# Peptides against a protein of PDB entry 4GMN: the designs that were tried, part 111

Target 1, 375 residues: chain A of PDB entry 4GMN
Amino acid sequence: RYANITLLALVTLASIGTDFQETLVKGNQGSRESPISAADEEWNGFDDADGDAMDVDQKSSSGEDQEEDYEEIDVKEDDEDDDDDSITSEMQADMERVVGADGTDDGDLEDLPTLRELIQTAVPQLIRLSNLPIDSDESLTIQSHALSALNNISWTISCLEFANGENANIHNAWYPTAKKIWRKTILPILEADSADLKLATQVTSLAWAVARVLHGETPTDGNPHRKFISLYHSSKQQAGGNSNSIEEPEDPFQGLGVKCIGVVGSLAHDPAPIEVNREVGVFLVTLLRQSNNVPPAEIVEALNQLFDIYGDEELACDKEVFWKDGFLKHLEEFLPKMRTLTKGIDKRTQPELRTRADEALLNLGRFVQYKKKHA

## One batch from the design tools (peptide; made by RFdiffusion4, then SolubleMPNN)

Design b2_p15_7_s2 (from b2_p15_7, 11 letters changed)
Fold by OpenDDE base, seed 4:
Structure b2_p15_7_s2 (fold): chain B 375 residues (1-375), chain A 15 residues (1-15)
Amino acid sequence: as target 1 above (375 residues)
Amino acid sequence: ITLPPATDYLPKKLA
């Protein structure tokens, strides 16, 4: 009885976290494209203002008027108003405020009561549930649902922009909670060295969402980046041996390999220790060197992480890792391979993967040019 | 599946 209520509450919290993410996505689509496309933001480099507008002369080819009589199939729009009343009016009002809130500096979520209750009331309980002693299949189920709810909440918050002091109130409220999730949920699960690949995938997804906000301020205790690198390699060794189809997620970007890359990339940002940054940077560049054996989505993620980590020349990691370890040469040597890889992706069968690979290829060209100019 | 020691996969340097 209590377990069923706890499971229902966890499923509801996981749903709320998803619906909140989708509403953030929809609300942000009114001003900027999809938060999946926030990873698709063209790496503009620093403003080289000398963008000569290449006038692409759109030659108006006047192709002929074949009047194909498309019969108006009067598809009755059955307006099934699926009033999916799952989003409370309070949650929608909080979402409209998050999208519209000029950054008032006070970490007071007074104007965001639903988000406040998620962070202050729900998340501490989910952390507790994720730390239950595993003594039964019921306790495993509770842990899995708690991780799913924490994942959805953490991903939702990680889709907010925090650059330049944007959403500072939400950032300030989330930051201590994110560190608590890391220390109390993620690290203990990673230390338990669990044989469960499902649990490892759940904790890695959560770790990525948390690390997308904490970046290099993520606690380095116990070298978690090494655990995720080890998990990456372990996941590849298993896929080759047992044809137990862990159904590769239909979305190539939802794979455990991509998630591991996303975590370790995020952990390597400034102010991460230079040794952590180096180990991650060498891992990512090694994937590019081995690209013939790496899924295209993992290459795209590894490139984006490399651009984000090493895009700023004022950071200590630029001098002490990027230049010192000769990363530019490897990126330049990878350009022709990336062109071949990208062209090999079918636009019809994998449109998203192709788009993100085309963007990552463009950004790689720009990044190499930028780094050559600043050598 | 016990994770192999991360030490075995730690990239030290780009050769």
Scores: peptide ipSAE 0.028, ipTM 0.723, DockQ to the pose 0.038
Fold by OpenDDE base, seed 3:
Structure b2_p15_7_s2 (fold): chain B 375 residues (1-375), chain A 15 residues (1-15)
Amino acid sequence: as target 1 above (375 residues)
Amino acid sequence: ITLPPATDYLPKKLA
C-alpha cells in the first residue's frame, strides 16, 4: 500500500516535471530569437514504457463457485473528461511568472509557490529516497523513480536562462539544492561503483541536469569528471562485447556517451580548476581525433562543449589549456572529418542528428576562424 | 563493472 502510493506520487511528480519542462521550453522559444542553443534539447524524460506488467500468473485455484450476487453497481461512466491538465493552473501561473519576472536577487520564491514546494519540500524527500538502503526490488524501484523525478525537476530548472542575472531568485533558491543533490545523491552513487548501467545512466542524466546550472561551480570533491570519463569508456567497452542490447535509445542524443560528455563539459567551465578543465578538454579533443569510432551525436556534443568552454579568450583556460595544449591544431585537422561525418548522416532517417551536425560544423568553422584571428 | 581508473584513459597530453 504505502509503496504503491509512493510510486504513484513519484510517477506523477515525474510526469508533471516533464510537462512543466515542455511548457517552459515552448514558452522560451516564443519570446526571443535566441539561437536554438543546445539547451533546447527536449529531454524526453525516460519513458519507462517498460511496464513490465508482471504477469502475476494467477494460478486459478479452483475455489468453489460461491455465486456472490455482485450487485451491478451501475458505475456511471461519468466521462470525466480527464482533461489531463497535468499542468495545474498554479504551475501555469508559475511558468508565466518565470518567463515574465524581472527576478529579484533575493532567492525568494513567494511568487512561485509550486516551484518553491518542489525545491523546498519535494527535492529533499527525493534525495532521501534516492539514498535508501538497497535491500529489495522495491527499494531499487523507489531509488529509480526518485532519480527520475530529480532528473525531471533538475532538467526543467536547467532550461531557465540564468545569464546576466536573469531568474536570479530561482537560481539562488536552486543553487544550494543542486549542490545537495550532487553531494548527497550523485556522488554516493558514483562512489559505489555499481555494475548497474541503468542506475549509472540515470545518475549521469541527473548529473548533467545539475551541472548545466552549476557549471564550474559544481563540487570538485573526489574528481567526479574522472568518474564520468571512466564511465564513458566502460560503457563503450561493454557495448562492443556483449550484444545484450541495452536498447540503444532511439534518440542518439539520449545515449550514455552523450550524457557523460555533457556532464564533463559542464564541469569544465570557469571557475573550474584549470587541471579539471585540462583533463576534460583533452578528453573532448581526443574524441574528435578518434572520431572514426565515436557516434556522431557524441561528436556534436563534444564540439558544443568545446565551444562553450573555450569561447571566451579572457578566461584562464584559454591561455593555460586551449593555447598551451595546442587545441586549435586539432580542431583545424578535424574540420575535413566533420564535413565528411555530417554529409554521411541521412537527412531522411536522422533529420535532427543531421541538423545538429550541420550546425556544429558551421560553428566549428567559425570557432577556428575566431581563434586564428585571436592567435 | 569495476570502472577502470580514469587515469588510464585520461590522455595527459595530446600526442
Scores: peptide ipSAE 0.029, ipTM 0.718, DockQ to the pose 0.037
Fold by OpenDDE base, seed 5:
Structure b2_p15_7_s2 (fold): chain B 375 residues (1-375), chain A 15 residues (1-15)
Amino acid sequence: as target 1 above (375 residues)
Amino acid sequence: ITLPPATDYLPKKLA
């Protein structure tokens, strides 16, 4: 009885976190600001001063209009209005306020009562449930659901803009809670060295969501970046040996490898210790050097992380790691490989992966030119 | 998955 109520409450909290994420994504689509999927971050660090428009003469090859009459298969959307009324009117009102809220710096969520209750009441209970002694299949199920709920909440919050003091009230309320999730949930699970790949994937997804907000202020005690690098390599060794298809997620960006890269990339941002930054930077550049054996989605994520970490020349990691360890040469040598990789992705079968690879290729060209100008 | 000691996988230098 109590376990079923706890499970139902955890499923409900996980659903609420998903619905909240979906509605934030839909809300961002309604404003002309393209949903900043982790794809659409065009690297804006470029001073567009030298507008030498090279006229690339695009020879218009007139390919013939084959009117392929695609019969509109009228797929009757059976409007199964399963109005799962799970979104309370208070949650909708909180979401409308988050989309409209001018950044009040007070970590007071008075105007966001549902979000306040989520952070202050639900998350501390989920942290407790994620740390239950595993003594039964029931305790394992409770832990998995608690991690799923924490993941969905943390991902949703990590999709908010916090630059320039935006959403500062939410940031200030979340920040101590995010550190608590890291120290009380993520680190103990990573230290337990469990054989469970599902648990490792759940904790890595949660770690990425938390690290996307905390960045270089994520607690570096015990060198957790090394645990995620080790997890990355261990996941590759298992996939290569047993042809037991661990069903690679249909979405290439949901893979454990991508999640490991996202975590360690986020951990390496300023003000991370220079040694943490170096170990992560060398790991990421090593993936580019070994790109023939690396999934394209992991290459895209590794590039984006490298742009974010080393895009600012005023940061200590630019001089002490990027220039000192000779990263520019490796990025320049990778450009022709990235062009080949990107062109090899079929736009019809993998449109998202192709778009994100085209963007990462464009950004790599720009980034290499920028770093050469500032050498 | 016993995570092997991360020290075994950390690339020491870009060669």
Scores: peptide ipSAE 0.027, ipTM 0.724, DockQ to the pose 0.037
Fold by OpenDDE base, seed 2:
Structure b2_p15_7_s2 (fold): chain B 375 residues (1-375), chain A 15 residues (1-15)
Amino acid sequence: as target 1 above (375 residues)
Amino acid sequence: ITLPPATDYLPKKLA
């Protein structure tokens, strides 16, 4: 009886977190591209103020528009508008305020009561539930739902713009809570050395969402980047051996490998310890060198992480890792392989993966040129 | 799955 109520509450909190994420993504698509799509943004480099705009003459080759008379297949979209009325008018009003608010520097969420209650009341309970002793299938189910709710809330918050002091109130309220999730939920689960790949995937997804906000300020206690690198390799060894199709997620970017790369990439940002940055950077560049055996989505994520980590020449990691360990040569040697990889992706069957690979290829060319000028 | 010690998979240097 009590367990069923707790489970229902956790499922409801996980749903609310998803609905918030979808609403933020939809709202951001109208005003600012989602930071999940910001990994898909063209890396513009650092604006050197003397940026001669290379007029890429888009020679519009007028291909003859063969008007293929697409018969309107009147697919009755049964818009089952499952208007999931789950988004309360209060939640929607909080979301509209988050998109529009010049955040006050004060970590005060007075103007965001629903988000305040999620961060201050719900998340601490979810952290507690994720730390229950696992002694039954019921306790395992409760942990899984608590992790799902924490994941959805953390992803939602990681989709907010925090650059230039935007949403500073939310950032300041979330930051100590994100560190609590890391220390009290993520680290203990990673230390329990569980055989459960599903649990490992859930905790890695949560770790990525948390690390996308904390970056190099994520607690480095116990070298968690190494645990995620080990998890990456262990996941590859299992996929090759057991014909038990762990259903590869239909979305290539939802794979455990991509999530591991996203976590360790985020952990390697300044002000992370240089040795953490080096171990991650070497891991990422090693994936590029071994690209023939690496899924394309993991290559795309590894490239984006490398651009973000090493884009700024003023950071200590540029001199002490990028240049010192000779990363530029490996990136330049990878360019022709990336062109081949990208061209091998079918635009019709995997449109998103192809788009992200085309962008990552473009950015790789720009990044290599940038680094050659600043050598 | 005992996660093998990360030390076995961490490339120490790009050779």
Scores: peptide ipSAE 0.029, ipTM 0.722, DockQ to the pose 0.037

Design b2_p15_7_s3 (from b2_p15_7, 10 letters changed)
Fold by OpenDDE base, seed 1:
Structure b2_p15_7_s3 (fold): chain B 375 residues (1-375), chain A 15 residues (1-15)
Amino acid sequence: as target 1 above (375 residues)
Amino acid sequence: ITLPPATDYKAPKVS
């Protein structure tokens, strides 16, 4: 009884976190659909073509009004009270406020009651449930669902813009909670050295979502970047040996390899320790050097992470890692390989992967040109 | 250069 109620609540929280993310994505798409101002339709002047008004006197044929007696099909509106609509409406209202709110620096979530309850009430319980002793299949199921709910909430929050002090109230509320998820949920599971690839994938997904907000301020205790790099390599060794088809996720970007790259890339951002940045940067550049044996989605993610980490020349990592370790040369040597890789992706079967690879290729060209100009 | 933000990772829907 209590287990089933707990599982239902965890599934509901995971659903809520997903629906909130979908609403965020729709809201952000709607805001990016700022009307392309129809301003650049060149008003091609109305050429005054004098075309003679031919008086075509088309006779009003009196078509007979066949009153087709539309039988009023009494569609019984089965009032399926979709109790789901009420939760979605409150979440939509919170989302419209998050997308529309001018950055009020007031660190209170008073105007965001759903998000407040998720951060302050739900997440602390999910952290507790993710840390239960695993003594039964029931405890393992509870942990898995708690990790899924934490993942969905953390991903939703990580899709908010926090640059330039935007959403500072949400950032300030989330930041200590994100650090708590990292220290209390992520690190203990990573330290348990579990051979469970499903658990490792869930924790890595959650770690990426958390690290997308904390960046280089993510706690470096126990060198978590090395654990995720080790997990990346271990996942590749297991996939090569046992034809236990871990069903490759239908989405190439949902793979454990992509998630590991996303985590370690995020961990390497300023103000990360230069040695953490270096180890991650060398890992990412090594993937590009070995690109013939790396899935295209992992290459796309590794490129995006390299651009985000090394895009600012004022950061200490630019001089102490990017230039010092000669990363530009590796990126230049990779540019023709990336063109070949991108062209090899079938637009019909993998349209998203192709689009993201085309973008990453474009950005790689721009990034190499930028770095050459600032050398 | 404002690089496009990191990949729109969709959280896996828990079925």
Scores: peptide ipSAE 0.024, ipTM 0.690, DockQ to the pose 0.094
Fold by OpenDDE base, seed 4:
Structure b2_p15_7_s3 (fold): chain B 375 residues (1-375), chain A 15 residues (1-15)
Amino acid sequence: as target 1 above (375 residues)
Amino acid sequence: ITLPPATDYKAPKVS
């Protein structure tokens, strides 16, 4: 009885986390579709060209009214208002405030009661449930659902902009909780060294969502970047040997390899220790060198991570890693390979992968030019 | 439902 109620609550929290993300994405699209105030396109007055009224003679051609009886197919638009009543009016109101909130620095989520209860009440319970002793299939199920709920909440929050002090109230409320998820949920599961690839995929997805907010301020205790690099390599060795098709997710960007790259890339951002940055940077550049044996989605992710890590020349990692270890040469040598890889992706069968590869190729060209100018 | 990674990689503003 209690287990079923707990599982239902965990499924509901995971759903709420997803619905929040979808609403944030729609709200951010709507804010970009804020009509560019039609700048005064000076309505260049139509010059009154005195175009002479040519008397086009009214030739009354009496076309016979064939009353073709168009049977008005009364397509009852059954407005199935699928009121997918899944999003409560309170959740929608909180989401509209998150999208519209000019960052008033009052660190109280008073205006965001649903988000406050998710962070302050739900997440601490999910962390507790993810740390239960695994002694039964029921405890494994509870852990998996707790990880799914933590993943969805963490991903939703990681879709918010926190640059330049944007959403500072949400960032300040989330940041200590994100560190708690890392230390209490992610690290213990990584240290347990379980051969369970499902659990490894769940914890890696959660770790990426958390690291997308914490970046280089993610706790470096136990060198977690090396654990995710090891997991990346282990996942590749298993995929090559056993014909037990772990069904690679239909979406190339949901693969464990992409998730591992996303985590380690995020961990390597400033102010990460230079040695952590170097180990990750060398890993990512090595994937580009080995690109013939790497899925295209992992190459796209590895490129994006390299641009984000090394895009700022004022950071210590630019001088001490990027320039010192000669990364520019490797990126320049990779340009023709990336062009070939991108052109090999069918736009009809893999439209998203092709779009993201075209963007990553464009950005690689720009990034190489930028770094050559600032050499 | 595993959330898709947010596809909006805001490319770093190349200043």
Scores: peptide ipSAE 0.016, ipTM 0.666, DockQ to the pose 0.514
Fold by OpenDDE base, seed 3:
Structure b2_p15_7_s3 (fold): chain B 375 residues (1-375), chain A 15 residues (1-15)
Amino acid sequence: as target 1 above (375 residues)
Amino acid sequence: ITLPPATDYKAPKVS
């Protein structure tokens, strides 16, 4: 009874997080003239499809026919209130304020009551639930749902613009909570070095959402970038051996490999330690060199991360990593391979992957020209 | 499964 209510509440919080994300993404696309915003549409939704596997094996114990006179409790058909899983009018009002308001710098969310309750009330409980001792299938299920809810909330917040002091109130309220998620949920699970690839995928998705806001200010304790790089390599070694593949996600961008690249790319942004930036940059450039054995979606993500990390020539990583380690030559040598890779993607069967690859190819050509001009 | 040690990612030598 209490378990089912807790699970329902966690599913509802996860749903709220996804619906909020979808509406924020649609809202932000309407305001931006620049076509680059479409690449940041990472739908990290919960696929509700796995809910049906509670095959309660009703073992038909042939217990004898005691004709207990079940009084017809006239259960009135309580109208199925279609719980219109739609964004509540309060959530919609909070979203309109987020998109329209010059946010105050004070981290005050008085004008954003739904978002305030998500950050201040829900997230601390979700962090607690994600850290329960795993002693039963029920505790594992609760952890999974708590991670899903944290993922969806964190992704939703990561879809907000924080550049140039935009949404500073939300950023300032989220920032300490995001660091708490990192230290209390992500790091302990990542340090447990579990063989559970489902749990690893969930924690990596959450880590990406958190790192998309914290960037190079993400806590560097225990070198988490190396753990995600190691997870990337482990995921590739397992896929090659036993074709008991965890169902490869239908979406090529939802793969654990893409998520690992997204996390480590985000961790490498300024003001990350230059050695963290170097290790990540070398990892990403190595993927491009080995592109014949790398899924196209991971190549697209690795390129986007390289553009974001090394797009600014004033940053220390441009001189100390990009130029010093000769990344330009590797990008130039990859350009003809990227043209071949992109042309090899069937527009009919993989339209999104082809679009994102065409964009990444265009950006690679521009980026190489930019860096050659600024050499 | 022990995650393989993060390989010492050396900058790809530009030959």
Scores: peptide ipSAE 0.022, ipTM 0.571, DockQ to the pose 0.037; fails the geometry check
Fold by OpenDDE base, seed 2:
Structure b2_p15_7_s3 (fold): chain B 375 residues (1-375), chain A 15 residues (1-15)
Amino acid sequence: as target 1 above (375 residues)
Amino acid sequence: ITLPPATDYKAPKVS
């Protein structure tokens, strides 16, 4: 009886976290007249304040419009939009406030009661439930659902803009809680060194969501970046041996390898210790060098992480790692391989992977040019 | 500029 009520509450909290993410994505798309999907932001470099906009002379090559008469296959998307009436009017009102909130620095979340209760009341209980002794299939199920709820809440919050002091009230309320999730949920599970790849995938997903907000301020105790690098390598060894066991997720970006890259990339941002940054940077550049045996989605994620980590020349990691360890040469040598890799992705069967690879290829070209100019 | 995460992480649908 108590277990079923607990499981129902955990499923409900996980649902609320997902629905909140979907409403944030829809709200951000609705307020920006141009749906620059978060993915479609081309890396423009760091704008020097005097940055002469590179006149991209788009020489309009008048290629003949072959009007390929795309027969509109009226794919009746039976979008059974199960309008899951789960979006309470209170959650929608909190979303409208988050999208519009020039956040006053008051971390009290007085104007965001649902989000406040999620962070202050629900998350501390989920952390407790994720730390239950595993003594039964029931306790394992409770842990998995608690991790799913923490994951969904953490991902939703990590999709908020916090640059330039945006959403500062939410950031300030979440930041200590995110550190608590890291120390109380993520680290103990990583230290248990379980052979359970499902649990490892759940904790790695949660770790990525948390690290996307904490970045280089994520607690470095126990060198968690090495644990995720080890997990990456271990996952590759298992996939090569047992072709039958864990179905690779249909979405290539949901793979454990991508999640490991996302975590370690996020952990390597300033103000991370230079040695943590170096170990991660060397790992990521090594993936590019070994790209013939690396899934395309992991290459895309590794590139994006490298751009984010080493985009700012004012950071200590630029001089002490990027230039010192000769990363530019490896990125330049990877350009022709990335072009071949991207062209090898079928747009029809893997449209998202192709789009993200085309963007990462474009950004790689720009990044290499930028770094050559600032050498 | 943190490039927005190159993964639209679809939260695992709790089936």
Scores: peptide ipSAE 0.023, ipTM 0.690, DockQ to the pose 0.076; fails the geometry check

